# Ledger of designs, part 76: peptides against a protein of PDB entry 4A54

Target 1, 94 residues: chain A of PDB entry 4A54
Amino acid sequence: MSVADFYGSNVEVLLNNDSKARGVITNFDSSNSILQLRLANDSTKSIVTKDIKDLRILPKNEIMPKNGTKSPSTNSTKLKSAETYSSKNKWSMD

## One batch from the design tools (peptide; made by RFdiffusion4, then SolubleMPNN)

Design b2_p23_8_s3 (from b2_p23_8, 8 letters changed)
Fold by OpenDDE base, seed 3:
Structure b2_p23_8_s3 (fold): chain B 94 residues (1-94), chain A 23 residues (1-23)
Amino acid sequence: as target 1 above (94 residues)
Amino acid sequence: SEETKEHIKKLEEKLNESLKELE
């Protein structure tokens, strides 16, 4: 199993300095051993794997960082059925 | 569920192993 199989997973990373980072795994650089996380503010954080003390996967139901992927506002274009009120031109036969 | 927790734990283990193998 590769790290790439976990792309898109929301994780909490505990670093050796006891700081924490939370984000979505976006990439892994195998050459440099760098894990990339997208944070809640849409910034990217690069973490060297040797600095990771512990990593946990967060459940999907936890408030995903609102990737402001605006749910495409399905503009329910309410097709206002333009009821073409056929104005009965009452042709007054004068 | 307990099953869900176990599944997540297994995934975490696999991820940690995958990271360690690349170090």
Scores: peptide ipSAE 0.385, ipTM 0.831, DockQ to the pose 0.096
Fold by OpenDDE base, seed 4:
Structure b2_p23_8_s3 (fold): chain B 94 residues (1-94), chain A 23 residues (1-23)
Amino acid sequence: as target 1 above (94 residues)
Amino acid sequence: SEETKEHIKKLEEKLNESLKELE
């Protein structure tokens, strides 16, 4: 089995410096031992294989982390339920 | 499925070994 059999796989690479990279395997340069990943921002990252500590294959359904536009945490403005204190208008019947 | 997870793990192992052999 060759590295080319994994082209198009979404992977998480743990590097020797404990940094992580996530992307799709697009190419492998056997002459220079360089793995190329396409990242979520459509940029490419070249990783020297000797710097790889561990590689994980991500499930197909795992959405490539699109550059998480931080969904603005809609601060759920806690709609303070204005407890409209129904002022018991005690209708004083005279 | 658990079977799918095992299959992925086996592929990961093969990929890691393939990368190691190229060093």
Scores: peptide ipSAE 0.388, ipTM 0.832, DockQ to the pose 0.098
Fold by OpenDDE base, seed 1:
Structure b2_p23_8_s3 (fold): chain B 94 residues (1-94), chain A 23 residues (1-23)
Amino acid sequence: as target 1 above (94 residues)
Amino acid sequence: SEETKEHIKKLEEKLNESLKELE
């Protein structure tokens, strides 16, 4: 199994300095051993794998960054459709 | 479900192992 199998997963990374980062795995550079995360503010953070103490996969029901790129439809198990909360933008025109 | 939680844990283990093998 490769790191690429986890692209699009929302993760929490615990670093060796006890700091934490949360984001979606967007890329892995095997040549430089760098994991790339898209953060909630749509910025990208690069993390050197040697600095990772532990990595946790977050459940889909937690607040994904708004710009959820369409998870590639790999044929695996029907995790139930998270209800599209239609945020009614009530633009009240006064 | 507990099954889902166990599956996620197994995936986490595999991911951590994959990252460690690259060190």
Scores: peptide ipSAE 0.387, ipTM 0.829, DockQ to the pose 0.092
Fold by OpenDDE base, seed 5:
Structure b2_p23_8_s3 (fold): chain B 94 residues (1-94), chain A 23 residues (1-23)
Amino acid sequence: as target 1 above (94 residues)
Amino acid sequence: SEETKEHIKKLEEKLNESLKELE
């Protein structure tokens, strides 16, 4: 599993200095070991992975920073069961 | 649900391990 699988996840990062950052994972630079978070104010914070003590995923119901990116609309594709209205053509054989 | 909590915990573990492997 790659870090990219967690893009869009809201996380809390505990740093080695005991500070915390909360945001949505937007990018990961594997070459430089840098995790990018979008914060609640729409700014981006870059965090060096070696400075991360612990990372937790926040429940979706927690006030995600308004990523103006619409949560992928859970297209509740209401599978409108196409009730095939069997138009019974009542051929009235009169 | 408890199941959801456990699922999140497993994802957190995987994410933390993935980050650690890149150090």
Scores: peptide ipSAE 0.387, ipTM 0.831, DockQ to the pose 0.092

Design b2_p23_8_s4 (from b2_p23_8, 10 letters changed)
Fold by OpenDDE base, seed 3:
Structure b2_p23_8_s4 (fold): chain B 94 residues (1-94), chain A 23 residues (1-23)
Amino acid sequence: as target 1 above (94 residues)
Amino acid sequence: DKEIKEHIKKLEEKLNKSLKELE
């Protein structure tokens, strides 16, 4: 099982300095041992794994940072069928 | 509820292990 299997998971990271970070795992840099989290404000925080004291997975029902998954604005382009009522002006040339 | 909690805990352990092995 790789760290990549947890991409998209919401986590709380407890750091060695007793600070906490909460976010969604977006990337892991194996070369530098850096975990990237997307925070609730859509910023990205990079955390060196050696600074992690503990990591927990948050349940999905907790306020996921609003992944601004833009609800696909179903632009329900209500194609208002402009029923072009072609008023046939029958020019009665009488 | 208990089974889900245990499953999450197991995933946390796997993730923590994977991170530690990459250090």
Scores: peptide ipSAE 0.446, ipTM 0.863, DockQ to the pose 0.096
Fold by OpenDDE base, seed 1:
Structure b2_p23_8_s4 (fold): chain B 94 residues (1-94), chain A 23 residues (1-23)
Amino acid sequence: as target 1 above (94 residues)
Amino acid sequence: DKEIKEHIKKLEEKLNKSLKELE
């Protein structure tokens, strides 16, 4: 299992200085030991792995800001299809 | 819910281990 298997996961990172960062794992640089997170403000934070005290995986049901980026359909497990609430476009026939 | 939480915990452990081994 590689760090890449967790790309797109929402995580909370506890740092050695007791600060916290929350974001989606977008990349891992193995050469420099740097984990990249996309934050809620769409900025990217780079974290050196040696500064990580603990990492938690957050459940998907927490309000990921749906910036409409198509989650690449990685063949990963059947996360239950979000029921497409068919918003009945009430065609008002005027 | 308990089973899902346990699976997530196992994944967290694997991820933390993988990050530590790369240091």
Scores: peptide ipSAE 0.445, ipTM 0.862, DockQ to the pose 0.093
Fold by OpenDDE base, seed 4:
Structure b2_p23_8_s4 (fold): chain B 94 residues (1-94), chain A 23 residues (1-23)
Amino acid sequence: as target 1 above (94 residues)
Amino acid sequence: DKEIKEHIKKLEEKLNKSLKELE
């Protein structure tokens, strides 16, 4: 089984310095032992394999850290419940 | 779900082994 079989997999990489990186495996340079990850911000991070302590495969349903698309702050426009002032049309029969 | 998790774990092991062998 080759590292290439895992291209497109979303992974979490734990480095020897205890830092973590998350991204999609896009390439592996066997000559230089470099793993390339596409990060959530669409940037590419190159990781030397000797610096990898552990690698985890993330399930497909785990939301790739999409770059924080700011969830549109649904400005909950407080629909001011138009207090339908029931204007009591006091039909004065007069 | 358990079977999928076990399968993923096996793949992780294979990947980690492959990366270590290339060092």
Scores: peptide ipSAE 0.452, ipTM 0.865, DockQ to the pose 0.094
Fold by OpenDDE base, seed 2:
Structure b2_p23_8_s4 (fold): chain B 94 residues (1-94), chain A 23 residues (1-23)
Amino acid sequence: as target 1 above (94 residues)
Amino acid sequence: DKEIKEHIKKLEEKLNKSLKELE
């Protein structure tokens, strides 16, 4: 069984420094021994496999804890749609 | 639920083994 068989799995990775990462396995680089996770914020985290202490597969229904990065309140800066006033230069042909 | 848990555990073991074998 290869790491590729687990692509799309939601996992919790415990690192040797006791930090945790949660995400979906998107890729594995065998040449560099790097596991790639897509995180809840759609960012990608690359983890060197030697730094992994333990990996757990999360059930599909387990809400990935939204890392409480306060979704920056998208201040809806109203991108003022620059009303390109297409000034119809009516070329009056005379 | 128990069967699913056991299956997941087996998959975790396989994945951890696969990662370790690549080190």
Scores: peptide ipSAE 0.451, ipTM 0.865, DockQ to the pose 0.099

## One batch from the design tools (peptide; made by RFdiffusion4, then SolubleMPNN)

Design b2_p24_1_s1 (from b2_p24_1, 8 letters changed)
Fold by OpenDDE base, seed 2:
Structure b2_p24_1_s1 (fold): chain B 94 residues (1-94), chain A 24 residues (1-24)
Amino acid sequence: as target 1 above (94 residues)
Amino acid sequence: SKKENEEFIKKLEEKLNESLKELE
């Protein structure tokens, strides 16, 4: 399979400097050999393929520690329904 | 070089495919 077939896969990447990155494969630039990962904090990390020592796909059941980024409670600003005050033009037929 | 780039891509694909096999 091609790299593109693995889009959406959660992976652990071991780099040549022995650092590790974990994230979902979101894109691959074949021209520049750059693998893009979405990290747990929703940031994007670009990794040059030549810097990859090893890679493993994580099982779907491996609960990525959801950084409990409290979904900012989108204060549902109740769009106050602009009460269209129907100005009843009371045509006073007088 | 373009050739070197293609080799790295192939290696990445190989790692991905091997890792997939390990999950099966």
Scores: peptide ipSAE 0.610, ipTM 0.901, DockQ to the pose 0.697; fails the geometry check
Fold by OpenDDE base, seed 4:
Structure b2_p24_1_s1 (fold): chain B 94 residues (1-94), chain A 24 residues (1-24)
Amino acid sequence: as target 1 above (94 residues)
Amino acid sequence: SKKENEEFIKKLEEKLNESLKELE
């Protein structure tokens, strides 16, 4: 399989300097041998292929460390249902 | 060199394919 067949895969990359990067493969520049990863914080990291010591594809169920993007607390404004007290105006027909 | 670049790409593909095999 070509590198392009792995687009969308979540990977852990071990670099020659023993640093690690985790992200989704979004692009590959074959002319410059640059692998692009989208990281958990939605930033992109470009890695030169020659600097890659090892690579592991992560299973789909392995939760990327979600940087705790605080789910916007949808302040569910409890729409206080204004109980429209339908005052049944009992129209007394005199 | 172009040849060196091709060798690095091949190594990357090999690592990806081997890693995929480990998941199967």
Scores: peptide ipSAE 0.610, ipTM 0.901, DockQ to the pose 0.720
Fold by OpenDDE base, seed 3:
Order: sequence, then C-alpha cells, then structure tokens
Structure b2_p24_1_s1 (fold): chain B 94 residues (1-94), chain A 24 residues (1-24)
Amino acid sequence: as target 1 above (94 residues)
Amino acid sequence: SKKENEEFIKKLEEKLNESLKELE
C-alpha cells in the first residue's frame, strides 16, 4: 500500500531523536518526503520522512487522549439526605 | 537526491505496511 492509503490512520511516530508524535495522517508530500499529522489539539505537525525511526498504527478504538478535556470533576454534591426528623408531636393528653 | 527520496518513501511505506500487519 502507498502512504496515501493510510490517510486517516492514527499513528505513533518515533523520531530519530527519540521523540514521539501521535496523530492522524492527513497528507504526504512525496516530493519533499514530508508526512503531515493532525495532532490531538487540531494542530498540524510536519515530519520529514528521513527523521522517522519507527511508526505504528494505533487501533481505532484507542481514544487519543484529548489532552485538554479535564474530566469535569463531578463534584459529588453529597445530597444531604434530609433526615426527616419526625417531630413526635407529644400530644399530652392531660 | 531523487533516488534517496524514493528510498525514504519506500521505507516509510514498508513501516506502515508492517504496522498494519501487526494489527491483523
């Protein structure tokens, strides 16, 4: 398969400097050997092919960790169970 | 050179294809 056949694939790229990049392959410039990745923050990273040490395709089910969405801390509002204090109306039958 | 560029592309394709095979 050609590089273009992998457009839309989520990949992890290991560079020669041992840095890693993760993103979706969006484009490949064959003339300049530049691979373009869309990163989790929607930015684009251009990688020169000669700088790629290794590459792996990530399975589709692997949710790219969106860095930014802080899971809203579910403030567990402790529903204070309103203890219905049954006011025993002591009807004094005197 | 153009030849070197083609070799790098081929290597990239090889890595992609190998990685695909690992997923199967």
Scores: peptide ipSAE 0.608, ipTM 0.900, DockQ to the pose 0.703
Fold by OpenDDE base, seed 5:
Structure b2_p24_1_s1 (fold): chain B 94 residues (1-94), chain A 24 residues (1-24)
Amino acid sequence: as target 1 above (94 residues)
Amino acid sequence: SKKENEEFIKKLEEKLNESLKELE
């Protein structure tokens, strides 16, 4: 199959510098031998084919580790329970 | 060179195809 047949595949790329990249193949520039990956953060990474040491396709069920979206710290505004000070004004009738 | 580029593309395709075979 051609590289284009693998568009949409999730891959792990091992580079010659021993760094790794994971992403979905979105494009391939055959003229310049540049593989484009969409990363987990929706950014794109361009990899020159000559820099690829190894590559593996990841199974579809392998949930790309969602970059832990820091759940917005819900500032739990401690609703200060308005202690209804029911000041029972005991009106002592003299 | 164009020839070198074609060789790299072929190697990439080979790696992709081999990786696909390993999944099966």
Scores: peptide ipSAE 0.609, ipTM 0.901, DockQ to the pose 0.669; fails the geometry check

Design b2_p24_1_s2 (from b2_p24_1, 9 letters changed)
Fold by OpenDDE base, seed 2:
Structure b2_p24_1_s2 (fold): chain B 94 residues (1-94), chain A 24 residues (1-24)
Amino acid sequence: as target 1 above (94 residues)
Amino acid sequence: SKEEMEKHIKELEEKLNKSLEELK
């Protein structure tokens, strides 16, 4: 099982200095052993794995940082239906 | 059940912590 299997999980990380960080696992850099968390303020925190003392997974019902996937407000650009003014040239045959 | 879910979460935590320890 890899760290990637836990992407999207909301976690609390206890660091060796007894500080805590909470966020969603967004990435893991295997080359540098860095775990990336998205925090509640949508910032990203990089944590070196050697500094992690313990990690717990938070229940889904806990306020996940809103993936501010701003649903692209489909600004329904009302395609103004180009009213094709068909200028009916009424050929008045008289 | 809630208990089964909590158990499953704990198992995942253990797996994640083990994976992290292997990376130290």
Scores: peptide ipSAE 0.392, ipTM 0.835, DockQ to the pose 0.093
Fold by OpenDDE base, seed 1:
Structure b2_p24_1_s2 (fold): chain B 94 residues (1-94), chain A 24 residues (1-24)
Amino acid sequence: as target 1 above (94 residues)
Amino acid sequence: SKEEMEKHIKELEEKLNKSLEELK
């Protein structure tokens, strides 16, 4: 599975310095190992992957960047399922 | 279900983190 499979996902990144960044994954530069996030203010933040301590995926009902791109069609069945459930009701019991 | 969704999210997070670690 590649990083590109997660384009359009809203994530929170914990850095090695214990700072956090939140945004939508828009791109990954494989040559430089840089993850690009679109932030809530529509700016872009570039993060070197070596500086990432941990990454979590945020539920769809959390605050999204204003110009967040539609989640690209992921080929992952699990991604589609999670998106389907989250679109109906946040943490639906179905 | 909520539980299934949480499980799927955790699995995706694990895959993403693993992919990023392999690129370091």
Scores: peptide ipSAE 0.381, ipTM 0.831, DockQ to the pose 0.076; fails the geometry check
Fold by OpenDDE base, seed 4:
Structure b2_p24_1_s2 (fold): chain B 94 residues (1-94), chain A 24 residues (1-24)
Amino acid sequence: as target 1 above (94 residues)
Amino acid sequence: SKEEMEKHIKELEEKLNKSLEELK
């Protein structure tokens, strides 16, 4: 399995400095080990994989960034431009 | 079920994190 299998997934990335980023995986540069996320404001963030502490996949029913998702049309809400993500887990493990 | 979907998501997260670790 490759990182490319997760293109279009909405994710939250926890970095080694304890900062967080949320976005849709749009690309992976294997030569430089850089993961690219499309953010809620439709901008792109590049993250070096060595800086990633942990990554989680957000459920499809959560708010997704505009433009850059491969997720099928579901009952999900798109984020508006210039809006920020709230770091809240909407999935409780039963 | 919702529980099955959550388990599937966790499995995918594990696979993705493993793939990223292998690239470090």
Scores: peptide ipSAE 0.390, ipTM 0.833, DockQ to the pose 0.080
Fold by OpenDDE base, seed 3:
Order: structure tokens, then C-alpha cells, then sequence
Structure b2_p24_1_s2 (fold): chain B 94 residues (1-94), chain A 24 residues (1-24)
């Protein structure tokens, strides 16, 4: 089984310095042994695997940080209905 | 069951941790 099999998993990583990081596994650099996590604020954190003390997988039912699928703001181009101001050309025929 | 799911998650964690240890 490869690290790639866990892409998309939400994890909590405990580091050797006792700090914690939570995020979704997005990539693994095998050449440099670096795990990449997408954090709740949509930033990416790179973690060297040698610095990982423990890793746990968070249940899917826990509110994954909403990958803000920013629903494409349908820029409702409010088609400004060009109110055709019918300029009544008052042809004053004198 | 919830218990079976928790067991499965632990097994996946073990596999992932093992894979990471092999890369150190």
C-alpha cells in the first residue's frame, strides 16, 4: 500500500515537537519524503515524514473543513434589462 | 457497525504509519 492510497483522507499529524496539524492529504513527494496537507484555511503545509511522530485518520462524518467549494459565485450578471426608455419623440409639428 | 468502522480506521492508520516509517 502506498501513501497515494490515502490521498483525500482527513488526518491529524502529531509531530516530534508535539505540535499538531490537521488537514487533507493532497500529495506526497517521494524524492524528499514530504507529506503535503491542505489545511482548513486552504493553505498547504509541507511536513517532512521523519518529523511525524503519529498520524490518525479523522472520521469522514466530522465536518471536513469544507473545502470551500466556492460554488462559483454565479455572477448573476443581472442583465440590467435595458429599460428601453421609449423617448417619445414628441414630433411637435408646428 | 460503529465498532467495525473504528477497527477499519485503525487498520488504515497502521498501514499508513507503516508506509511512512518505511520512507524515513
Amino acid sequence: as target 1 above (94 residues)
Amino acid sequence: SKEEMEKHIKELEEKLNKSLEELK
Scores: peptide ipSAE 0.394, ipTM 0.836, DockQ to the pose 0.091

Design b2_p24_1_s3 (from b2_p24_1, 9 letters changed)
Fold by OpenDDE base, seed 3:
Structure b2_p24_1_s3 (fold): chain B 94 residues (1-94), chain A 24 residues (1-24)
Amino acid sequence: as target 1 above (94 residues)
Amino acid sequence: KEEEIKKHIEELEKKLNESLEELE
């Protein structure tokens, strides 16, 4: 498969300097051989392919520490159903 | 330089495909 077939895959990259990067493959520059990863903090890291010592694809079930995007607690504003108290206008006939 | 780039791409593709095979 081509590099483009792996777009959206979560990978761990070991660099030649023994540093590690983890992220989702978002793009590949074939002209310059540069792999782009989206990191957990939503930043993008560009890695030159020649600097990659090793790479592994992370299984989908491995709960990436989702930076807990606190799902905005949809404060379900409980629409207080305004109980329209039907004020029975008792038409007092006088 | 173009040939070197092609080699680096091939090496990356190899690593990706090998890593996929390890997951199967």
Scores: peptide ipSAE 0.641, ipTM 0.915, DockQ to the pose 0.704
Fold by OpenDDE base, seed 1:
Structure b2_p24_1_s3 (fold): chain B 94 residues (1-94), chain A 24 residues (1-24)
Amino acid sequence: as target 1 above (94 residues)
Amino acid sequence: KEEEIKKHIEELEKKLNESLEELE
């Protein structure tokens, strides 16, 4: 499979400097070989592929520490359908 | 440089596919 087939996957990346990054694959720049991860704090980290020592896909059931990003309560902003009362001011031609 | 980039992409794809196989 291509890198794009893994978009939305949660991964742990081990870098050559022995640091780790965890995040969801959101994009891949094939021209520059840069993998983009969305981190738990909603920030984005760009990783150059050559700096990746190892990579592991995390199972969906691994409760990423829910930093309680409260699922934005879709405040259903009731788009009050502004019923544009087309007040057809029927100008009564007297 | 292009061939080097292609190699790096192939290595990334390999790691991703190997990791997927480990999940199955």
Scores: peptide ipSAE 0.640, ipTM 0.914, DockQ to the pose 0.697
Fold by OpenDDE base, seed 5:
Structure b2_p24_1_s3 (fold): chain B 94 residues (1-94), chain A 24 residues (1-24)
Amino acid sequence: as target 1 above (94 residues)
Amino acid sequence: KEEEIKKHIEELEKKLNESLEELE
């Protein structure tokens, strides 16, 4: 199969410097031999093919660790209802 | 340079296909 047939595949790439990258293959520049990966943080990483030492396709069921986007804690400012204590000043004017 | 690029593409395709075979 061609590189294009692997678009959408989740891969782990081992680079010649022993660093690793994980992402989905989104594009390939055949003119420059550059593989583009979409990373877990939705950023893109371009890798020159000559820098790839090894590559493995990850099974589809491997839950990419969802970077837990901290749901913005909606600080529900509990509007403390100011209980207006209407102190009934019963001024009994006798 | 073009021949070198073609070689690198072929090597990438080989690695991808080998990795696919390992998943089956």
Scores: peptide ipSAE 0.638, ipTM 0.914, DockQ to the pose 0.646
Fold by OpenDDE base, seed 2:
Structure b2_p24_1_s3 (fold): chain B 94 residues (1-94), chain A 24 residues (1-24)
Amino acid sequence: as target 1 above (94 residues)
Amino acid sequence: KEEEIKKHIEELEKKLNESLEELE
């Protein structure tokens, strides 16, 4: 399969410097050989392929520790329905 | 440079496919 077939997969990447990154594959730049991961904090990390020592796909059941960042209660900003004040132009028929 | 990039892509694809096989 191509790299694009793995979009949406959760992966652990071991880098040549022995650091690890975990995230979802969101994009791949084939021109520059750069893999993009979305991390648990919703940030994007770009990794040059040559810096990847090893990679494993994480099973879907492996609960990424959701940093219990409380999903910000999307305060439903009540879209104040702009009350279209229908300015009834009262055409006063003289 | 293009041939080097192509090699790196092939290596990444290999690692991804090997990792998928380990999950099955």
Scores: peptide ipSAE 0.641, ipTM 0.914, DockQ to the pose 0.676

Design b2_p24_1_s4 (from b2_p24_1, 10 letters changed)
Fold by OpenDDE base, seed 3:
Structure b2_p24_1_s4 (fold): chain B 94 residues (1-94), chain A 24 residues (1-24)
Amino acid sequence: as target 1 above (94 residues)
Amino acid sequence: SKKEIEEHIKKLEEKLNKSLEELK
């Protein structure tokens, strides 16, 4: 099993300095042993694997902070109901 | 079951951690 099998997983990484990082695994640089995480603010953090003390996988059902993929505001094009102005043709029969 | 899912996740974590350790 490769690190690539975990792409898209939401993880919490505990570093050797006791700091924590949470994000989605987006990439792994095998040449440099660098794990790349996308954070909640859409920034990217690169972590050297030697600095990782422990990693846990967060369940999908936990509300990942929705990176606000703003659902494209369906511009409800308010179809202006063309009020059919019934132009009363006033047939003035003179 | 919830327990089975948790166990499965734990196994995946173990595999991932092992893979990372091999790359150190």
Scores: peptide ipSAE 0.450, ipTM 0.861, DockQ to the pose 0.091
Fold by OpenDDE base, seed 5:
Structure b2_p24_1_s4 (fold): chain B 94 residues (1-94), chain A 24 residues (1-24)
Amino acid sequence: as target 1 above (94 residues)
Amino acid sequence: SKKEIEEHIKKLEEKLNKSLEELK
C-alpha cells in the first residue's frame, strides 16, 4: 500500500516534537519523503516523514478545528472536508 | 456499525503508519 492510497484523507499528524497538525493529505514527495497536508486555512504544510511520530485518520464528519484566528477575512474557504472526501468509495465498508 | 467503522479506520491508520515507517 502506498501513501498515495490515502490522498484525500483527513488526518491528524503527531510530530516528534509533540506538536500536531491536522489536514488533508494532498501529496507525497517520494524523492524527499515529504508529506503535504492541506490545512483548514487552505494553506499547505509540508512535513518530513521522519518527523512524524504517528498519524491518525479523522472521521469524515469530524469538524476540523477552525484555527481560531478570527481573522475577519471573509474568504475563509472552509475546506469543505466534504468535497475532498467526494471520493465516495474510501469509507464504503464492504 | 460505528464500531466497524472505527475498526476499519484503525486498520487504515495502521497501514498508513506502516507505509510511512517503511519510508524512513
Scores: peptide ipSAE 0.443, ipTM 0.858, DockQ to the pose 0.081
Fold by OpenDDE base, seed 4:
Structure b2_p24_1_s4 (fold): chain B 94 residues (1-94), chain A 24 residues (1-24)
Amino acid sequence: as target 1 above (94 residues)
Amino acid sequence: SKKEIEEHIKKLEEKLNKSLEELK
């Protein structure tokens, strides 16, 4: 399985410096080991994989950034431009 | 079920994290 299999997934990335980024995986540069995320404001953030401490996949019913998502428009809520993600998990792991 | 979906997502997260670790 490759990183490309997760293109379009909405994720939260925890970095080694304890900062967080949320967005949709749009690309992976294998030559430079850089993961690209489309953010809620429709901008792109590049993250070096070496700086990633942990990554979680957000459920489809959570708020997703505009554009770059492959999730069907069933019950997904799109984020408005310039809005920030809330770090609240809507899914309880049973 | 919701539980089955959550378990599936957890497995996908594990696979993705493993793939990223292999690239470090």
Scores: peptide ipSAE 0.450, ipTM 0.860, DockQ to the pose 0.080
Fold by OpenDDE base, seed 1:
Structure b2_p24_1_s4 (fold): chain B 94 residues (1-94), chain A 24 residues (1-24)
Amino acid sequence: as target 1 above (94 residues)
Amino acid sequence: SKKEIEEHIKKLEEKLNKSLEELK
């Protein structure tokens, strides 16, 4: 199984210095042994594989704070219930 | 099931870590 099989996976990388990085695997440079992660801010971080102590795959439900994806503002069009005020025209029969 | 998914993820993690170790 190759690293490429995991492209698009959201991962947490624990480095040898005990720092952590989170991102989506976008590429692996086999020539230089560099794993590339897309971070939450859409920047790319390159990590040398020799510096990786451990890697875990994050479940899809962990909403990475998508910074800028404008949630389509579902303009909840408040269906103004047109209260058809039936103005009861009181036909005053006089 | 949730358990099956967790086991699957764990297996994938193991494979990925193994692949990375082989590249060191």
Scores: peptide ipSAE 0.439, ipTM 0.857, DockQ to the pose 0.092

